# Peptides against a protein of PDB entry 3B8E: the designs that were tried, part 100

Target 1, 230 residues: chain A of PDB entry 3B8E
Amino acid sequence: PFLIFIIANIPLPLGTVTILCIDLGTDMVPAISLAYEQAESDIMKRQPRNPKTDKLVNEQLISMAYGQIGMIQALGGFFTYFVILAENGFLPIHLLGLRVNWDDRWINDVEDSYGQQWTYEQRKIVEFTCHTPFFVTIVVVQWADLVICKTRRNSVFQQGMKNKILIFGLFEETALAAFLSYCPGMGVALRMYPLKPTWWFCAFPYSLLIFVYDEVRKLIIRRRPGGWVE

## One batch from the design tools (peptide; made by RFdiffusion4, then SolubleMPNN)

Design b1_p17_6_s1 (from b1_p17_6, 11 letters changed)
Fold by OpenDDE base, seed 4:
Structure b1_p17_6_s1 (fold): chain B 230 residues (1-230), chain A 17 residues (1-17)
Amino acid sequence: as target 1 above (230 residues)
Amino acid sequence: ELLLEIGRLAEEFAKKL
């Protein structure tokens, strides 16, 4: 989020407080829950990792986590952001370089893509209106991310959803996301303005994409052990 | 207020990066 905010000079897609709510709120319990995941059915058929040669965090894991899944998550959040701004008159192309004028409190005549002038206060309302749906989008794609992280090789359908702590984590992060989005005063306290319930569905295609992508990846690994996809 | 100010400062810092 911040890298694109800086490079493209667009209005802030996701606030710092909202990021803290992800990192310290919604993601902690789900992440801890993975420590309690049942071993894959074939784990005892695999050779033990060599602690001297095999890194715990290898290039493949980094590529999957940051290069593939993390990018799909970011795209989901940015999609939601661009849709909201477009619905408010700011087309994606018009947002490029707009940050300087957008963040200037003394400029009260920033034009949208249709020539409508926006005051600083109106612009900030729209900006903060983007933060909550972006956050919720991340939570929804994290459902898929957490589920795919249950196994390295086996399908989720083979592993099943037996980890009660993980299931609890999914409910906890969702409940926390709903609380932060809809609790009175969150707009003042966290600048998280309430979102239309329909925005929860905006992330679903990306969540499904993550899930399908990883299941296909795991299927390839099962069919071609030791391939470049592993 | 403090959280808002921290958020604002963090945003300002992020704008300077």
Scores: peptide ipSAE 0.006, ipTM 0.301, DockQ to the pose 0.025
Fold by OpenDDE base, seed 5:
Structure b1_p17_6_s1 (fold): chain B 230 residues (1-230), chain A 17 residues (1-17)
Amino acid sequence: as target 1 above (230 residues)
Amino acid sequence: ELLLEIGRLAEEFAKKL
């Protein structure tokens, strides 16, 4: 998010406080829950890694985590951001380079894509209105990310949802996201304005895409062991 | 009621920062 904000000079898609709420709030309990996951049925058939040659963090893991899944998550967040701004009169092409004028408190006549003028206060309300749905979008795609992380090779349908701590983590992160989104005073405290309930569904196609992508990847690994995808 | 009270306290805290 922040790299695109700098490179494209668009209005801020996600606030710094909101990023901290993801990293320290919603992700902690889900991440810890993976330590309680049941071992895969084939784990004892795998050779132990060589600690001298085989890194714990390899190029394949970096490519999967940051290059593939992380990119799909970012696309989901930006999709939600662009839809909200378009509904408020700012088409995606008009946002390119707009940041300088958008953030200037002395400019009260910034035009949208339809010639409507926006005051500084009105623009900041719209910006902060985007932060909450972007955050909720990340939480919704993280449901899929957490579920796919249960296994390296087995399908989630083979492993099942037996980890009660992981299920608790999914409810906890969702309840925390709802609290941060709808609790009175969060607009002042965190600059997170309430979102329409329909925005929770905006991320569902991307969450489904992550899940389907990883299940297909795991299917390929099971059918062709020793491939570059493993 | 509890969420409203937490929200009010959060607003008061935010105004003091």
Scores: peptide ipSAE 0.008, ipTM 0.351, DockQ to the pose 0.018
Fold by OpenDDE base, seed 2:
Structure b1_p17_6_s1 (fold): chain B 230 residues (1-230), chain A 17 residues (1-17)
Amino acid sequence: as target 1 above (230 residues)
Amino acid sequence: ELLLEIGRLAEEFAKKL
């Protein structure tokens, strides 16, 4: 998110406070819950990693986490961001390079894609209105991310949802996201303005995409062990 | 709509503090 903000000079899609709420709030319990996941049925048939040759974090893991899943998550967030701004009169093409004028408090006549002028205060309301739905979008795609992280090779349908701590984590992150989104005063305290309930559904296609993508990946790994997908 | 209205009222209250 922040790299695109700098490179494209668009209005800030995700605030620092919302990032902290993800990293310290919604992600902690789910991440810890993975330590309590049951071992895959075939784990004892796999050779131990060689600590001298086999890095714990390899290029495949980086490619999977940042290059594939992380990109789908980012696309989901940006989709929500662009939809909200478009509904408020700012089409995606018009946002390119707009940051300088957007963030200038002395410019009160920034035009949208339809020629409507926006004051600094109005623009900041719209910006902060984007932060909460972006945050919620990340939480919704993280449901899929957490579920796919349960296993390296087995289907989630084969592993099942037996980890009660993981299930608790999914409820906790969702409840926390709802609390941060709808609790009175969060707009002042955290710059997290309340969102329409419909915005929760904007991430669902991306969450489904992550899940289907990983299940297909795991299916390929099971059918062709030692392939380039591993 | 109700949650948005509660949020708006809370912001108005917080601005008065």
Scores: peptide ipSAE 0.006, ipTM 0.345, DockQ to the pose 0.025
Fold by OpenDDE base, seed 3:
Parts: sequence; C-alpha cells; structure tokens
Structure b1_p17_6_s1 (fold): chain B 230 residues (1-230), chain A 17 residues (1-17)
Amino acid sequence: as target 1 above (230 residues)
Amino acid sequence: ELLLEIGRLAEEFAKKL
C-alpha cells in the first residue's frame, strides 16, 4: 500500500495505524497458530534440513510470499480502494499524481473525474473512508493465506482443519477487525470510519483466488516432484 | 494515545517523502 502511495502519488490507501493493527493485531495469533499445525503425512519421507546449506527463508519462499500471494493480497486491497474512490467521483486514472493537491489543506477546489470540487475536509473524509474497507479486505484475504500456509505439499482437504488454535486465530482476527471497524470512536481514534457491511464481500473473490491458486500449485508439486514450482 | 501519535507522526513523515 505505502509504496504505491509514494510511487503513484495517489491518496493514502491505508493509514499507518491500520497497518499497525494488521501487523500487531490481526496477524499475531494466526501466525502463532501455525506452530501448532500437525505435520504433513509425508514429513518422515523428507530428509532433515541441513542447517549449513538450507536457509529457513529461501528464495522460493520469498517468491511465493511476496511475489505471488502478497501481490494478490495487495491487488485485493487496491481494488477495494479504487472502487470506493470511483463511487465518490475519483476514477483510478485521475488519482495518479493527485496526492500533492489532495494533501494540501489550502486547496479546497480539487476536482474529481466529473468536475465536482472537493474541499480538504471532504477529501479527508473520503480518504479515511477507504482505510477501513482496505483493512478488512486484507483480513479477508489473510483467511485464505493462513489456510494455505498449513501445508507445503498436501492439499488442505488432505490435511483437514484440525488445528483448534488456527480456527481460534481466524475468529480472533475477524472479531478484532469487526471491533476496529464498528466500535464507536474508532473513526476519531484510528481514523477508521465505519464501513458498509457489503464491503466485507469485496475481498471474497481474491480470497478464493489465493486458495485456488495455492491448491493448484500444490497439485502440480505432488504430480511433478522436483519441478520449478517447488 | 501513543499509537495515535505514532500513527500521526508516521503519516506526516509519509507526506514529506
């Protein structure tokens, strides 16, 4: 989010406080829950990792986490952001380079894509209206990310959902996201304005895409061990 | 309050970048 805000000079898609709520709030319990996952059925058929040669975080893991899944998550968040701004009169093309004028409190006549003028206060309301749905979008795609991280090679359908701590983590992150989104005063405290319940569904296609993509990847790995996808 | 202030400062820093 923040890199695109700088590079494209668009209005801030996700606030710093909302990022902290992801990193320190919604992601902690889910991440810890993975330590309690059952071993894959083939684990004893794998050689032990050589601690001298095999990195814990390898290039393949970085490519998968940041290059594939992380990009799909970011696309989901940005999709929600662009839809909200478009509904408020700002088409995606018009947002490019707009940050400088958008953030200037002395400019009260910033035009949208339809020639409507927006005051600084009105623009900030729209900006903060984007933060909560973007945050919720990330939480919804993280459901899929957490579920796919249960296994390296086995399908989730083969592994099952037996990890009670992981299930608890999914409920905890969702409950926290709902609390941050709807609790009175969060708009003032966290600059997270309440979202329409319909915005929760905007991320579902991306969550499904992540899940399907990883299941297909795992299927390919199982059919072609030692392939470039591994 | 501290998280709010950190958030505010980070946003101000981000705007200066």
Scores: peptide ipSAE 0.007, ipTM 0.310, DockQ to the pose 0.024; fails the geometry check

Design b1_p17_6_s2 (from b1_p17_6, 12 letters changed)
Fold by OpenDDE base, seed 4:
Structure b1_p17_6_s2 (fold): chain B 230 residues (1-230), chain A 17 residues (1-17)
Amino acid sequence: as target 1 above (230 residues)
Amino acid sequence: ELLEELGKKALEFAKKL
């Protein structure tokens, strides 16, 4: 998010506070819950990792986490951001380079894509209105990420949802996201303005995409052991 | 609206602690 804010010079899509709420709030319990996941049913049929040659974090894991799944998450968040701004009169193409004028408190006549002028305060309301749905979008895609991380090779349907701590983590992150989004004063304290409940569903296609993508990946690995996808 | 009301109640409860 922040890299695109710098490179494209667009209004800030996700605030620092919302990033901290993800990293320290919503993702902590889910991440810890993975340590309690049951071993895959075929784990004893796999050779042990060689601690001298096999890295815990390898290029495949980095490619999967950052290059594939992380990019789908970012696209989901940006999709929500662009939809909200478009609904408020700012088409995606108009946002390019707009940051300088957008963040200038002395410019109160920034035009949208339809020639409507926006005051600094109005622009900041719209910006902060984007932060909460972006955050919620990340939480919704994190559901899929957490579920796909349960196994390396077996389908989630083979592994099942037996990890009660993981299930608790999913509820905790969702409850925390709801609290941060709807609790009175969060707009003042965290610059997280309340979102329409319909925005929770905006991320669902991306969450489903992540899940389907990983299930297909795992299916390929099961059918072709030792392939480049493993 | 329901979540906002729950949030208000939660904040009020937290202020009483």
Scores: peptide ipSAE 0.007, ipTM 0.355, DockQ to the pose 0.018
Fold by OpenDDE base, seed 2:
Structure b1_p17_6_s2 (fold): chain B 230 residues (1-230), chain A 17 residues (1-17)
Amino acid sequence: as target 1 above (230 residues)
Amino acid sequence: ELLEELGKKALEFAKKL
C-alpha cells in the first residue's frame, strides 16, 4: 500500500493507525493460534530440515507470502479503495499524481473526475472513509490467509477446523474489526470512520481467490512432490 | 443500529474502567 502511495502519488489508501491495528490487533492472535495447529498426517514421513542448507525462510516462502498471497491481499484492499473513491467522484486514473494537491490544506478546489470541487475538509473525510473499509478488507482476506496457513501440503478439507484457538482468533479479529469500525468516537480517536455493512463483502471474492489458489497449489504439490510449486 | 448500540455500550464500559 505505502509503496503505491509513493510511486503513483495517490491519496493515502491506508493510515498508520489502521496498519497498527492490523499488525498489533487483528493479526496477533490469529498468528499465535497457528502454533496450536495439529501436525499434518504425513509430517513424520518428511525428512528433517538440514539447518546448513535449508533456510527456515527460503525464496519460495518469500515468493508465496509477499509475491503471491500478499499481492492478492493488496489488490483486495486497493479494489475497495478505488471503488469508494469512484463512488465519491474520483476515478482511478484521476487519482494518479493527485496526492500533492490532495494533501495541501490551502487548495480547496481540487476537482474530481466530474468537475466537482472538493475542499480540504471534504477530501480528508473521503480519505478517512477509505481507511476503515481497506482495513476491514484486509481482515476478511486474512480469514483465508490464516486458514490456508494451517497446512503446507494437506488440503484444509483433509486437516479440518479442529484448532479451537484458531477459530477463536477468527472471531476475535472479526469482533475487533467490527468494534474499530462501528464504535462511536473511533473516527475522532483513530481516524477510522464508520463503514457501510456492504463494504465487508467487497473482500469476499479475493478471500475466495486466495483459498482456491492455495488449495490448487497444495493439490499440485500432493500430485507432484518435489515440483517447482513446492 | 445494533452495532452502534453495542459500540455505545462498549464505550460506556470502557469509561468505567
Scores: peptide ipSAE 0.006, ipTM 0.336, DockQ to the pose 0.019
Fold by OpenDDE base, seed 3:
Structure b1_p17_6_s2 (fold): chain B 230 residues (1-230), chain A 17 residues (1-17)
Amino acid sequence: as target 1 above (230 residues)
Amino acid sequence: ELLEELGKKALEFAKKL
């Protein structure tokens, strides 16, 4: 989010405090829950990792986490952001380079894509209106991310959902997201304005896409061991 | 300017990943 804010000079899609709520709030319990996952059925058929040659975090893991899954998550968040701004008169193409004028308190006549002028206060309301739905979008796609991270090779359907700590983590992150989104005063404290309940569903296609993508990837790995997809 | 430079470096880093 913040990188695209800088590079494209668009209005801030996700606040810094909101990012901290993701990193320290919603993601922590789910991540810890993976330590309690059952071993894959084929684990004893794999050779032990060589601690001298095999890194815990290898290039393949970085490519999967940041290059594939992380990009799909970011696309989901940005999709929600662009939809909200478009509904408020700012088409995606008009947002490019707009940040400088958007963040200037002394400019009260920033035009939208339809020629409507927006005051600084009105623009900040719209900006902060984007933060909560973007955050919720990330949480919803993280459900899929957590579920796919249960296994490296086996399908989630083969592994099952027996990890009670992981299930608890999914409920915890969702409850925290709901609290941050709907608790009175969060608009002032976190610059997270209340979201319409419909915004929770905007991320569902992306969550499904992540899940299907990883299941297909795992299927390919199982059918072609030692392929470039591993 | 510093943020733009950091953004460019981050994009270059992301392209190398």
Scores: peptide ipSAE 0.000, ipTM 0.281, DockQ to the pose 0.033
Fold by OpenDDE base, seed 5:
Structure b1_p17_6_s2 (fold): chain B 230 residues (1-230), chain A 17 residues (1-17)
Amino acid sequence: as target 1 above (230 residues)
Amino acid sequence: ELLEELGKKALEFAKKL
């Protein structure tokens, strides 16, 4: 998010406080829950890792975490951001380079894609209105990310949803996201304005894409062991 | 509306703590 904000010079898609709520709020309990996951049925058939040659963090793990799954998450968030701004009169092409004028409090006549003028206060309300749906989008795609992290090779359908701590984590992060989104005063305290309930569904295609992508990846690994995908 | 009401009750509880 922040790299695209700098490179494309667009209005801020996700606030710093909101990022901290993801990193320290919604992700901790789900991540800890993975320590209580049952071992995969084939784990004892795998050779032990060589600690001298095999890194715990390898190029494949970095590619999956940051290069593939992280990019799909970012695309989901940006999709929600662009839809909200388009509904408020700002088409994606018009947002390129707009940040300088958008963030200037002395410019009260910034035009949208339809020639409507926006005051500084109106623009900031729209910007902060984007932060909450972007955050909720990340939480919804994290449901899929957490579920796919249950296994390295086996399908989630083979592993099942038996980890009660992981299920609790999914409810906890969702309840926290709802609290941060709808609690009175969050607009003043965190610059998170309440979102329409329909915005929760905008991330579902991306959450499904993450799940399907990883299940296909795992299927390939099971059918072709020793490939570059493993 | 229900979430806003729950949020108001939570804030009122937090102010009493």
Scores: peptide ipSAE 0.006, ipTM 0.326, DockQ to the pose 0.018

Design b1_p17_6_s3 (from b1_p17_6, 12 letters changed)
Fold by OpenDDE base, seed 2:
Structure b1_p17_6_s3 (fold): chain B 230 residues (1-230), chain A 17 residues (1-17)
Amino acid sequence: as target 1 above (230 residues)
Amino acid sequence: DLLLKIGLEALKYALEL
């Protein structure tokens, strides 16, 4: 998100406070819960890892985490961001290069895609209105990400949802996201303005895409062990 | 270090706004 903010000079899509709420709030309990996941049914049938040749974090794992799943998550967040700004009169193409004028408090006549002028205060309300739905979008796509991280090879349907700590983590991150989104005073304290409940559903296609993508990946790995898809 | 520097600069910018 921040790289696109710099390169495209668009209004800030995700505030630093919301990033901290993800990294320190919604992600901690889910990440810890993975340590309590049951071993895959075939784990004892696999050859031991060679510590000298087989890194725990290999290029393929980095490519999967950042190049594939992370890209789908970012696309989900940006989709939500662009939809909200478009509903407020700012089409995606009009946002390119707009940051300089957007962030200037002395410019009170920034035009949207329809020629409506926006004051600095109005623009900041719209910007902060984007932060909360972007945050919630990340939490909703993280449901799928956490579930797919339960296994490397077996389907989630084969592994099942037996990890009670992981289930608790999913409820905790959702409850925290709801608290940060709807608790009175969060707009002042965290610049997280309340969102319409319908925005929670904006991320669902991306969560489904992540889940289906990883299940297909795991299916290919099971059918063709030692392939490039590992 | 570069990502941290960029993040800190973004944080400074976001706090000034």
Scores: peptide ipSAE 0.005, ipTM 0.403, DockQ to the pose 0.029
Fold by OpenDDE base, seed 4:
Structure b1_p17_6_s3 (fold): chain B 230 residues (1-230), chain A 17 residues (1-17)
Amino acid sequence: as target 1 above (230 residues)
Amino acid sequence: DLLLKIGLEALKYALEL
C-alpha cells in the first residue's frame, strides 16, 4: 500500500497505525498458531528435504506469499480504498498525483472529480475513513490466507480444522478488528473512523478468490507431482 | 533515495498522529 502511495502520489490508503495493528495485532496470534498445526497426512510418504540444498524459505514460497497471495490482498485493500473515494467524489484517475495538494494544510479548495471543493479537514476525514475498511479488508482476506497456510499440498478439507489454536487466532483477529473499528475513541486515538458493517463483505470475494486459487494450486500439485506449481 | 523517501514520508505521517 505505501509503495503505491509514493509511486502514484495518491492519498494514503493505509495509515501507519493501521499497519502496526496488522503486523503486531491481527497477524501475531494467527501466525503463531501455525506452529501447532497437525502434520499433513502424507508427510511420511514424502522424501525428507535435503538440509544442505533445500531452504525452509525458498523463492517459490516467497513468490507464493508475496507475489501471489500478497498481491491479491493488496488488490482487495485498494479496491475498498478506491470504492470509498469514488463514493466521496474522487474517481481513481483523479487521485493520481493528488497527494501533494491533499496533504497540504493550507489548500482548502481541492476539487474532486465533480468540481466539489474539499477543505483539508474534510479530506483527512475521508482519508481516515478509508483506513479502517482497508484494515478490515486485510483481516478478512487473512482468514483465507491462514486457512490455506495449514497445508502445503493437502486440501483444507483433507486436513480439517482440528487446530484449536488456529481457530482461536481467527476469532482473536476478528474480535480485535471489530474492537478497533467500533470502540468509541478509536477515531481520535488511532485515526480509525467508524466502519459501516457492509464494508466487511467487500473483502469476501477476495477471500474466496484466495481460497479457491490455493485449493486449485494444491489440486494441481497432487495431480502433477514435481510440476512448476509446487 | 526511494527508501529514504519512503522512510521520510512514513515518519511524517507517524509524527502527525
Scores: peptide ipSAE 0.012, ipTM 0.423, DockQ to the pose 0.029
Fold by OpenDDE base, seed 3:
Structure b1_p17_6_s3 (fold): chain B 230 residues (1-230), chain A 17 residues (1-17)
Amino acid sequence: as target 1 above (230 residues)
Amino acid sequence: DLLLKIGLEALKYALEL
């Protein structure tokens, strides 16, 4: 969010405090839960890692996590952001370069894509209205990410959902997201305005896409061991 | 993880643009 905010000069899609709530709040318990996942059925058929040559986190894992899954998650958040701004009269093309005027408190006549003028206060309301749906979109996409991280090679359907701590993590992050979205005073404390319940569903296609993508990837790895897709 | 989430949100936003 912040990188695109700078590069494209668009209104801030996700607040810094909201980002901290993601990193420290919603992601921590799910990440810890992966330590309690059952070993894959084929793990004993794999050669032990050479601790001198093989890193736990290799370039391939980083490329997959940040370059593929991370990109899809970001796309889902930005989709939600653009939909909200478009519903408020700001089409995606019109947002490019708008940040400078958007953040200027002395400009009270910023035009939307339809020629409607927006005061500074009105613009900040719509900006902060984007933060909560963006955050919730990330949480919904993280459900899929956590589930696909259960295994490296086996399908989630082969592994099953036996990790009770992981299931607890999914409920915890969802409950925290609901608390941050609907608790009175969050608009003042976190600049997270109340979320319309319909916005929870906006992320579901992206969550499904991540899940399907990774299952297909794992299927290819199982059928073609030692391929470039590993 | 925060940077990953930021990146993911940025990409999600970029794909929606």
Scores: peptide ipSAE 0.007, ipTM 0.366, DockQ to the pose 0.066; fails the geometry check
Fold by OpenDDE base, seed 5:
Structure b1_p17_6_s3 (fold): chain B 230 residues (1-230), chain A 17 residues (1-17)
Amino acid sequence: as target 1 above (230 residues)
Amino acid sequence: DLLLKIGLEALKYALEL
């Protein structure tokens, strides 16, 4: 998210406080819950890792975590961001290069795509209005990410949802996201303005995409063991 | 992304001072 903010010079899509709330708030309990997941049924049929040749963090893991899943998460967040700004009169093309004027407190006549002028205060309200839905979008996508992390090879439908700590983690991160989004005073304390409940659904296509993508990947691994996808 | 953002906000605050 932040690399695109710098490269494209767009208004800030996600606040630093919101990122801290993801990394320290919503991700911790779900990540810990994976330590309590049941072993896959075929784990004892796999050869031990060769400690001389096989790294714990390999290129395949990095590609999946950061290159593929992380990109889908970012796309989901940016989709929500662009929709909100478009609803407020700022089309995606108009946002390119706008950051400098957007962040200048002395410019009170920044025009949107329809010629409406926006004061600094109005622009910051719209920016902070984008931060909360972007954050919520990441949480909704994290549901799929956590669920796909339950297994390396078996389908989630084969593994099932028996881990009560993981289920608790999903509710905890969702409750925390709702608290941060709707609790009175969060707009002042965290610059997180309340979002319309409909914004929670904007992430669902991307969450579904992650889930389907990983299930297809796992299906390929099961059918063709020893491929580059494993 | 977090460290980069913390660094860049710190840089932004440092440049706005």
Scores: peptide ipSAE 0.008, ipTM 0.400, DockQ to the pose 0.025; fails the geometry check

